# Peptides against a protein of PDB entry 6UG1: the designs that were tried, part 78

Target 1, 304 residues: chain A of PDB entry 6UG1
Amino acid sequence: SNEERKRRKYFHMLYLVCLMVHGFIRNEWINSKRLSRKLSNLVPEKVFELLHPQKDEELPLRSTRKLLDGLKKCMELWQKHWKITKKYDNVGLYMRTWKEIEMSANNKRKFKTLKRSDFLRAVSKGHGDPDISVQGFVAMLRACNVNARLIMSCQPPDFTNMKIDTSLNGNNAYKDMVKYPIFWCEVWDKFSKKWITVDPVNLKTIEQVRLHSKLAPKGVACCERNMLRYVIAYDRKYGCRDVTRRYAQWMNSKVRKRRITKDDFGEKWFRKVITALHHRKRTKIDDYEDQYFFQRDESEGIPD
Target 2, 301 residues: chain A of PDB entry 6UG1 as posed
Amino acid sequence: SNEERKRRKYFHMLYLVCLMVHGFIRNEWINSKRLSRKLSNLVPEKVFELLHPQKDEELPLRSTRKLLDGLKKCMELWQKHWKITKKYDNEGLYMRTWKEIEMSANNKRKFKTLKRSDFLRAVSKGHGDPDISVQGFVAMLRACNVNARLIMSCQPPDFTNMKIDTSLNAYKDMVKYPIFWCEVWDKFSKKWITVDPVNLKTIEQVRLHSKLAPKGVACCERNMLRYVIAYDRKYGCRDVTRRYAQWMNSKVRKRRITKDDFGEKWFRKVITALHHRKRTKIDDYEDQYFFRRDESEGIPD

## One batch from the design tools (peptide; aimed at target 1 F24 R26 W29 L277)

Design b2_p29_3 (made by RFdiffusion4)
Pose (drawn by RFdiffusion4):
Structure b2_p29_3 (pose): chain A 301 residues (1-169, 173-304), chain P 29 residues (1-29)
Amino acid sequence: as target 2 above (301 residues)
Amino acid sequence: EEEEEEWEKQTLEKLEELLENKEIEPLPE
């Protein structure tokens, strides 16, 4: 019914707002001073110097390389620090079906509250699912004074799914791509470096294609790329989906609430509500990348 | 249009409540 259609659109908006805000608060917890000081001693002087390379005037590229080596070394040592990698209970934060949600609302059960202290304890011990692991990895980079963003792929239920049944054909297929990952700024190449230290264990300087964007019909059942939100040290919140969307104006726009005007205005209201800092020059360099990327997409196939 | 305005108001109020709480709560339903 057109009524259920409208409810799905609203609940989608609601769930999305909650997800984005959870990203905002989790980023705050990541900045915890007490935790940062402990995680910093995990980084040797050698790697620390690689994470803060000297300006090389003749060839800025060398500085970028040193940072990549440093990022690689950090990924490695984080693989060692993280001793216990749990499975997501049930579905984690991956996209759920309308049927699944309706049923979760029905069954109230018992839910262990988490809170901030428990999160900190888990990151310091090295116990958690991949989301906690990557988030802790970002906290470590920040304790070393690197401009690290936390990236979250918000996966609200699909408001474009009109079906009354909503059934699907696997765990391994869900976890192929991450919900959380990291970006680090390169002041030499003036670009954001994508880092996934937990799932794909890769570092990529995304230009026009990214390894992190999910592919194949089966894998996209639980992970439909729509809202890639980047949170930074100074409490910025930017929609970074353009970096990770091969067909942004075609394929992805149809799945976002921003396809109509009311949707874009509303979405902007939330981003602004979550962006608690003023514009820096880095924001301009990023907008320039997005503009070029937006103009190079062209006609679809 | 009126329903869309009501939804907008409700979602923004929910956002403000969550920010004031400064804690993560379970997701709806």

Design b2_p29_3_s1 (made by RFdiffusion4, then SolubleMPNN; from b2_p29_3, 9 letters changed)
Fold by OpenDDE base, seed 3:
Structure b2_p29_3_s1 (fold): chain B 304 residues (1-304), chain A 29 residues (1-29)
Amino acid sequence: as target 1 above (304 residues)
Amino acid sequence: MKEKEEWEKEVMEKLEELLKKKEIEPLPL
């Protein structure tokens, strides 16, 4: 019905806000001075120097290569720190079906809210789910004065799915769900004036995204619980930015149709949400990023 | 049926409420 379509849009908006605030709060928690002091001790001086290379004026690419090597070594150090990767309880922050949402609303499941103290302890001990691990990795890079962002792929329920029963056939193996991350890292490369994508936990990859990301879900089974729609970046200065354009090859043709921002009202609303979560002034880094997104929109063209 | 604007207001009020509760992680519905 038209009513159910409206209801699903509303629940999508509310769920998206909860997810985006979750990312914001986790980003505040990883800025803990106490955690920062502990995590900086995981990074030896030689690796710190690679994270902060001198500007090679002849070939800026040499400086980028040192930074990439430093980030690779940080990923290796993080794997040594992280002792226990817990499985997600149920589906974690992956996308729920409408049936699962209705069933969860009826079952007053006391969602175990993680407290800040418990999160900081988990990161410090190297035990938790993959999301806590990624967030801790971002905290370690920030502890080394790296301009690292926490990236969150927000997975609200698909308001474009109007099926009554949205039960996934029970065979969607946990493996297919977790094949691609929900959280990752971006690092600012001051030499190339670009964001470097780092997945320290799931795919264990570092990439300089041009047109395609390895982190973008591929295949039907993986996309059922992980639809690339809202990739939100949280920086160390409490900036919040929509960076979906980086990871979406087909933003205009495919991704936009599945976002609340497909219409003017949804765009205006989503801008209000971003504004409410963006607690810093604009910087020259934002100008370079917006220029990159503009070029990506022009290069995608209008969908035929 | 709530108007689209009423939904926007309620969701924004919920965002403000959640931002005040920074010590507790908001869970999705």
Scores: peptide ipSAE 0.404, ipTM 0.888, DockQ to the pose 0.657
OpenDDE base, seeds 1, 2, 4, 5: peptide ipSAE 0.304, 0.316, 0.163, 0.302; ipTM 0.842, 0.837, 0.681, 0.813; seeds 2, 4 fail the geometry check

Design b2_p29_3_s2 (made by RFdiffusion4, then SolubleMPNN; from b2_p29_3, 13 letters changed)
Fold by OpenDDE base, seed 4:
Structure b2_p29_3_s2 (fold): chain B 304 residues (1-304), chain A 29 residues (1-29)
Amino acid sequence: as target 1 above (304 residues)
Amino acid sequence: SEEDKKWEEEVMKKLEELLKLKEIVPLPL
């Protein structure tokens, strides 16, 4: 019905805000001074120096290469720190079906929200799910004074799916679900004036995204619970930015149709949500990022 | 329906509360 379409739209909006607020809270928790002091000790001086290379005036790419090597070594150090990767309980923050949501609403399961103290302990011990691990990695980079962002691919239920959800098939579903991450890192390269994408946990990759990312879900089975629609960046200064354009090859043709921002009402609403979560002044880094997004929109074109 | 409007208003109110509180309301996440 038209009513069910509205209901799914508003539930999607509510769910999206809760996910975005979750990302904001986790981003605040990883700014913990107590955690920072512990995690800085994981990074040797030689690795810290690679994270903070001098500017090579002859070839700025040499400075970027040092930073990339430092980030690679940080991923190796992080893997040594991380002792236990827990599986997600059920689907974690991956996309649920409408049926799963309805069934969960009827089941008054007390969702045990992880407390700040428990999170900080989990990161410090190296015990937790992949999301906690990524968040801890961002905390370690921030402890080394790296301009690292927490990235969250928000997975609200698909309000454009009006079908009765068939049960997603069991054991293969988890492997396909976790094939691509929900959380990752971005690091500002002050030399190239670009964000470097870092997945320390899942794909264990570092990339300089131009037109496509390795982190963008591919294939039907992987996209069932991980649809790239809302990639939100949380910086160390409590900035909040939509960075979906970086990771979406087909933003205009494919991704926009699955977003609340497909219409003017949704765009205005989503802008209000971003603004409410954005707690810093604009910087020159935001200008470079917006210029990159503009160039990516022009290069994609308008779908015919 | 009138119930849908009331539900819409409740959802919008909860959205505003979430934006203010910056707390995860335990949705059935």
Scores: peptide ipSAE 0.027, ipTM 0.624, DockQ to the pose 0.362
OpenDDE base, seeds 1, 2, 3, 5: peptide ipSAE 0.023, 0.023, 0.020, 0.026; ipTM 0.585, 0.583, 0.558, 0.600; seeds 1, 2 fail the geometry check

Design b2_p29_3_s3 (made by RFdiffusion4, then SolubleMPNN; from b2_p29_3, 12 letters changed)
Fold by OpenDDE base, seed 3:
Structure b2_p29_3_s3 (fold): chain B 304 residues (1-304), chain A 29 residues (1-29)
Amino acid sequence: as target 1 above (304 residues)
Amino acid sequence: MEEDKKWEKEVMEKLEELLKLNEIVPLPL
């Protein structure tokens, strides 16, 4: 019905806000000075120096290579720190079906909200789910004065799915769900003027995204609970930016159709949400990023 | 159009509430 379409659109919007606020709060928690002091001690001086290379005036790429090597070593150090990777409770922050939402509304399950103190303890001990692990990795890089962003792929229910029953066939293995991350890291490369993508936990990869990312979900089974639609970046200065364009090869042709921003109303609304979560002034880094997104938009073209 | 504006208002009010509380409100589950 038209009413069910409206209900699903509204519920998607509300769910998206809750996810984006969750990312904001987690980004604040990882800025903890107490946690920062503890995590900086995990990084030897030699690795810190690689994270902060001098500018090579002859070949800036040499400086980028040192930074990449420093980030690789930080991933290795983080794996040594992280002792227990817990499975998600149910589906974690992966996408739910509409049926799962309806069934959950009937079950007044007291969601145990993870408190800030419990989160900081989990990160400090190296015991938690993959999301806590990624968030802790971002905290470690920030403790080393690296300009690291927390990235969140927000997974609100698909308001474009108008099926009454959206039950996934029960065999959608936890394996297919967790094949691609929901949280990852970006690091600013001051030499190339680009963001470096870092997945320290799931794929254990570092990439300089050009046209496509390894972190973009592929295959039907993986995309059922992880649909690339809202990739939000939270920086150390409480900046909030939509970086979906980096990870979406087909932003205009495919991704936009599944976003609230498919229409002018949804675009204006989503800009207000981003603005409310963006607590810093614009910087030259934002200018370089917007220029990159513009070039990526022009190179994709308008979908036929 | 009017209903979309109502939803915008309700969601923005909820965003402001969530930002003030600085608490993870349970996802509408």
Scores: peptide ipSAE 0.023, ipTM 0.595, DockQ to the pose 0.809
OpenDDE base, seeds 1, 2, 4, 5: peptide ipSAE 0.021, 0.024, 0.021, 0.021; ipTM 0.592, 0.597, 0.593, 0.591; seed 2 fails the geometry check

Design b2_p29_3_s4 (made by RFdiffusion4, then SolubleMPNN; from b2_p29_3, 11 letters changed)
Fold by OpenDDE base, seed 1:
Structure b2_p29_3_s4 (fold): chain B 304 residues (1-304), chain A 29 residues (1-29)
Amino acid sequence: as target 1 above (304 residues)
Amino acid sequence: DEEKKKWEKEVLEKLEELLKLNEIVPLPL
C-alpha cells in the first residue's frame, strides 16, 4: 500500500538518525584521554616518525609513502594487540529485513547496551567485535596525533524494498554479511591533500580511493545486509560528513535511488541531520574533499 | 492525527528495541 511505503520511509529515516548518532557517540568514546594514553604506548617511536614524515619538497609522494608505511605498521601492531574478535550478536549493525524488524519488536528481550566503560575496557584488552576493533584502531591513530576519522556505513532497512517476506536463510548468510565492513578508518594525507582509506580488521587494506573502493560491497549475497548508501565520517573534532561519494562508484545512477536524499524533502532533512551532528567549523580539508566529490560527480555524469 | 501518533509511538518503541538489540544507545528523540 501507499501507507506501508510511507511507514517504511519514516522508519528508515528514524533508524538512520539512530545509527548516525551511534556513530557520533562511538566517535566521542574513542576520544577518551585515558584510552589515548594506553594506545599511544602500542606505537614505537620509529612508527610514530613514519606517521609524521617531514614534507619532501622534491617529491611529496615520498612523504605519502612514509605515511602509508606507518599506517601498515600500525595495522600490524593492532593485529598483535587485538586478541579476541567476537562474532556479532545476530546481525550487529548490518541491515535487517522488514520481517526481522517486525519479529524483533515482538521479542522484548532485555539486551544489554554496551556502556562507555565496557567499550574502553574492551578496546584496552583487545577483546570485542570487529566494530569495536576498528573504533579502537582509530583511537590508536588519534593517540599518535594522526588526523584519523571513524567511518560508518549506516545500514537502515531498505525503504525501497516493498517485499513482505525477505527471510534471509542459511549458515552462509553470516559469512556473506561480514565479507565487507560497516566501520573503517580514513586518514588525512596532508601531502597529497586526500583521505586514505584504512580497513584494519576485515579486509586489512589501505587504499587511496580514486573511482572505486575495495570496501564497497559487491555481489547479491553481500548486498543483502550491506548496502552502500550512507557512509558517514566522524573526525577527531566532532565533524560529521557524508562521504558516500568516495565509496560509491555509481552514486547518481544506483546509490541515490536507495537513499532518502532521492527527493528534495529527503535531501533537506538529511542535511539537517548532518548539520546537527557537525560540531566544528569548516576547514581547508573540507574544501579539498568537496572538490574531490565534485570531480567525481562530473566524471560519473548524470544518469540518462 | 491520533492514528499517526499511535504509529509514531509504535515505531519509536520498535526502534528502541532494535537499538537495544544492536547495542545502540537510544536517544530521547
Scores: peptide ipSAE 0.023, ipTM 0.608, DockQ to the pose 0.149
OpenDDE base, seeds 2, 3, 4, 5: peptide ipSAE 0.019, 0.022, 0.021, 0.021; ipTM 0.585, 0.568, 0.605, 0.599; seed 4 fails the geometry check

Design b2_p29_4 (made by RFdiffusion4)
Pose (drawn by RFdiffusion4):
Structure b2_p29_4 (pose): chain A 301 residues (1-169, 173-304), chain P 29 residues (1-29)
Amino acid sequence: as target 2 above (301 residues)
Amino acid sequence: EEMEEEVEEIAEFLEADAEDFYPYVEEAF
């Protein structure tokens, strides 16, 4: 019914707001001073110097390379620090079906509250699922004074799914791509470097294509790329989906609430509500990347 | 009330306090 259609659109908006705010608060917890100081001693002087390379006037590229080596070394040592990698209970933060949600609302059960202290303890011990692991990785980079963003792929239920049944055909297929990952600024190449230290264990300087964007019909059942939100040290919140969307104006726009005007205005209201800093020059360099990327997409196939 | 119940169910799923969401949910809507 058209009524259920409207409810799905609203609940989608509601769930999305909650997810994005969770990203905002979790980023705050990541900045914890007490935790940062402990995680900093995990980084040797050699790697620390690689994470803060000297300006190389003749060839800025060498500085970028040192940072990449440093990022690689950090990924490696984080693989060692993280001793216990859990499985997501049930579905984690991956996209759920309308049926699944309706049924979760029905069954109230018992849910162990988490809070901030428990999160900190888990990151210091090295115990958690991949979300906790990557989030802790970002906290470590920040304790070393690197401009690290936390990236979250918000996966609210699909408001474009009109079906009354909503059934699907696997765990391994869900976890092929991450919900959380990291970006680090390169002041020499003036670009954001994408880092996934937990799932794909890769570092990529995304230009026009990214390894992180999910592919194949089966894998996209639980992970439909729509809202890629970046949170930074100074409490910025930016929609970074353009970096990770091969067909933004075609394929992805149909799945976002921003397709109509009311949707874009509303979405902007939330982003602004979550962006608690003023504009820096880096924001401009990023907007320039997005503009060029937006104009290079062209006609679809 | 219905909206607060939905927020509380979402908060439980996120393993987070519901009161952290109220100001933002009200501002968004």

Design b2_p29_4_s1 (made by RFdiffusion4, then SolubleMPNN; from b2_p29_4, 16 letters changed)
Fold by OpenDDE base, seed 2:
Structure b2_p29_4_s1 (fold): chain B 304 residues (1-304), chain A 29 residues (1-29)
Amino acid sequence: as target 1 above (304 residues)
Amino acid sequence: SELMELIRQIADYLRMDPEDYVPFVEYAF
């Protein structure tokens, strides 16, 4: 019905705000000074030097290569630190179906609240779910004075899905769900003037995204609970930015149709929410990023 | 309120306190 369409759109918007606030709060928690002091001790001086290479005036690419090597070594150090990767409670922050939402309506709270103290303990011990692990990795890089962002792929329920959700089939659902991350890292490369994408946990990959990312879900099964629609970046200075354009190959033709920002009302509303979560002044880094997004929009073209 | 029940439901999925979302929800809507 039209009313069900309105209800699903409203619930999608509400869920999206809560997801974006969740990312914001986690970004505050990873800025913990106590955690920073502990995590800096995981990074040897030689690795710290690779994270902070001198500018090679002849070949800036050499400096980028040192940074990439430093980030690779940080991923290896993080794997040594992390002792236990817990499974998600149910589907974690992956996308719920409308049926799951309906069936859980008016039910008592099923999941334990994760407090800041629980999070800090989990990161410090290396014992938690993949999201906590990624967030802890961002905290470690920040502890080494790296300009690292927490990236969150927000998975609100699909308001464009008007079907009665058939039961997502059994055992393989979790494996397909976790094939691609919800959280990852970006690191500012001051030499190339680009963000480097780092997934330290799931795919264990470092990439310099040009046209497509390895982190973008591919295939029907993994896209059931992970649709790339709202990729939000949280920086160390409490900046909040929509970086979906980086990871979406087909932003205009495919991704936009599944976003609240498909219409002017949704675009204005989403911009209002981003602005509420963006607590810093604009920087030259934002200018380089916006220029990159502009070039990506031009290169994709307008969908016919 | 119905809105608070929806926030509680979402906060359960996110393993958060629903009160952490209230100020932002009130601003957004």
Scores: peptide ipSAE 0.791, ipTM 0.981, DockQ to the pose 0.830
OpenDDE base, seeds 1, 3, 4, 5: peptide ipSAE 0.790, 0.790, 0.788, 0.790; ipTM 0.981, 0.981, 0.981, 0.981

Design b2_p29_4_s2 (made by RFdiffusion4, then SolubleMPNN; from b2_p29_4, 16 letters changed)
Fold by OpenDDE base, seed 4:
Structure b2_p29_4_s2 (fold): chain B 304 residues (1-304), chain A 29 residues (1-29)
Amino acid sequence: as target 1 above (304 residues)
Amino acid sequence: KEEEELIKHIADELRMDPKDFLPFVKYAF
């Protein structure tokens, strides 16, 4: 019905706000000075120097290569630090079906609230789910004065799915779900004027995204609970930016149709939410990023 | 009522206090 369509749109918006606020709060927690002091001790001086290479005036690419090597070593150090990767208790922050949302209203299963102190302890000990691990990795890079962003792929329920969800196939569901991450890292390369994508936990990859990312979900089973629609970046200065364009190969033709921003009302609403979570002034880094997104939009073209 | 129940549910899934979302929910809608 038209009413059910409105309801699903509303619930999508509500989930999206809550997910974006969750990312914001986790981003604040990883800025902890106490955590920073502990995590900086994980990074040897030689690795710190690679993270902060001198500018090679002849070949800026040499400086980028040093940074990439430093990030690789940080990913290895982080794996040594991380002792226990917990499974998600259910679907974590992956997308729920409409049936799961309807049924969950009746489920008395209360998860224990993860307090800031619990999070900081989890990161410090290297014990937690993959999301906590990624967030801790971003905290370690920030502790080394690296301009690292926390990236979150927000998975609100699909308001464009008007079907009654059949039960997702149970046995492979978890493996397919966790094949691609919800959280990852971006690092600013001051030499190339680009963001470097780092997945320290799931795919254990470092990439300079051109047209597509390895982190973008592929295949029907993986996309059931992880649809690339809202990739939100949280920086060390409490900036909040939509970076979906980086990771979406087909933003205009495919992704936009599944976003609240497909219409002017949704665009204005989403901009309002982003603005509420964006607690810093614009910088030249934002200008370079917006220019990159513009070039990516032009290169994709208008969908037929 | 339905909104509050859904916020409580989302907060439980996120392992957060519903109060952490309420200011932003009220601002967004």
Scores: peptide ipSAE 0.680, ipTM 0.969, DockQ to the pose 0.840
OpenDDE base, seeds 1, 2, 3, 5: peptide ipSAE 0.675, 0.676, 0.676, 0.673; ipTM 0.969, 0.969, 0.969, 0.968; seed 5 fails the geometry check

Design b2_p29_4_s3 (made by RFdiffusion4, then SolubleMPNN; from b2_p29_4, 16 letters changed)
Fold by OpenDDE base, seed 3:
Structure b2_p29_4_s3 (fold): chain B 304 residues (1-304), chain A 29 residues (1-29)
Amino acid sequence: as target 1 above (304 residues)
Amino acid sequence: DELKKLIQQIADELRMDPNDFIPFVEEAF
């Protein structure tokens, strides 16, 4: 019905705000001074030096290569720190079906709230789910004075899916779900004037995204619970930015129609939400990023 | 009341306090 369409759109918007606020709060928690002091001790001086290379005036690419090597070594150090990767309870922050949302409304399952203290302890011990692990990795990089962003692929229920029953098939569903991350890291390369994408936990990859990312979900089964729509970046200065354009090859043709921003009302609303979560002044880094997004929009073209 | 119920439902799924969301939800809608 038209009513069910309105209800699903409304619930999608509400869920999206809550997901974005969750990312914001996790970004505050990883800025903990106490955590920073502990995590900085995981990074040897030689690795710190690689994270902060001098500018090579002859070949700036050499400086980028040192930074990439430093980030690789940080991923290796992080794997040594992380002792226990817990499975998600239920589906974590992956996309729920409309049936699961309806069932959860009826089930008064009181889940235990994860407090800041519990999170800081989990990161410090190296015990937690993959999302906590990624968040802790971002905290470690920030503890080393690296300009690292927390990236979140927000997975609100699909308001474009009007099917009543979307029973997701059985045993492989978890493996397919966790094949691609919800959280990852970006690191600012001051030499190339680009964001470097880092997945320290899931795919264990570092990339400079050009047209496509390895972190973008591929295949029907993986996309059922992880649909690239809202990739939000949270920086160390409490900036909040939509960076979906980096990871979406087909933003205009495929992604936009599955976002609230498909119409002018949704675009204005989503900008309001981003503005409410953006607590810093604009910087030259934002200018370089916006220029990159503009070039990516021009290169994709207008969908036919 | 219904909005608070929905926020509580989502907060339980996210393992968050619903009060963390209320200010941003009220600004958004």
Scores: peptide ipSAE 0.805, ipTM 0.983, DockQ to the pose 0.893
OpenDDE base, seeds 1, 2, 4, 5: peptide ipSAE 0.801, 0.803, 0.804, 0.801; ipTM 0.982, 0.983, 0.983, 0.982; seed 4 fails the geometry check

Design b2_p29_4_s4 (made by RFdiffusion4, then SolubleMPNN; from b2_p29_4, 16 letters changed)
Fold by OpenDDE base, seed 2:
Structure b2_p29_4_s4 (fold): chain B 304 residues (1-304), chain A 29 residues (1-29)
Amino acid sequence: as target 1 above (304 residues)
Amino acid sequence: DELKKLIEQIAKELRMDPKDFLPFVEYAF
């Protein structure tokens, strides 16, 4: 019905705000001074020097290569720190079906709230789910004075799906779900004026995204619970930015149709939500990023 | 309040306190 379409759109918007606030709060928690002091001790001086290379005036690419090597070594150090990767409770922050939402409304089961103290202890011990692990990795890079962002792929229920959900029954459903991450890292390369994508936990990859990312979900089964729609970046200064354009090859032709921002009302509303979560002044880094997004929009073209 | 009930439902799924969302939800809607 039209009423069910309105209800699903409203619930999608509400769920999206709550997911974006979750990312904001996790970004605050990883700025913990106590955690920072502990995590800085995981990084040897030689690795710190690679994270902070001098500018090579002859070949700036050499400085980028040092940074990439430093980030690779940080991923290896992080794997040594991280002792226990827990499975997600249920589906974690992956996308729920509308049937699961209806069933959860009737479910009186209490779940333990994850408090800041629980999170800081989990990161400090190296015991937690993949999301906590990624968030801890971002905290370690920030402890080393690296300009690292927490990236979150927000997975609200699909308001464009008006079908009754068939049960996602199958032993492989969890493997397909976790094939691509919900959280990852970006690091600012001051030499190339670009964000470097780092997945320290899932794919264990470093990428300089040009046209497509390895982190973008591919295949029907993987996309059931992980649709690339709202990739939100949280920086160390409480900046909040939509970076979906980096990871979406087909933003205009495909991704936009699955977003609240497909219409003017949704675009204005989503901009309002981003503004509420963006607690810093604009910087020259934002100018370089917006220029990159503009070039990516022009290169995709307007879909006919 | 229906909105509070929906926030409580979502907060439970996210393992968060509903109070963490209220200021942003009230601003957004």
Scores: peptide ipSAE 0.781, ipTM 0.981, DockQ to the pose 0.890
OpenDDE base, seeds 1, 3, 4, 5: peptide ipSAE 0.779, 0.781, 0.780, 0.781; ipTM 0.980, 0.981, 0.981, 0.981

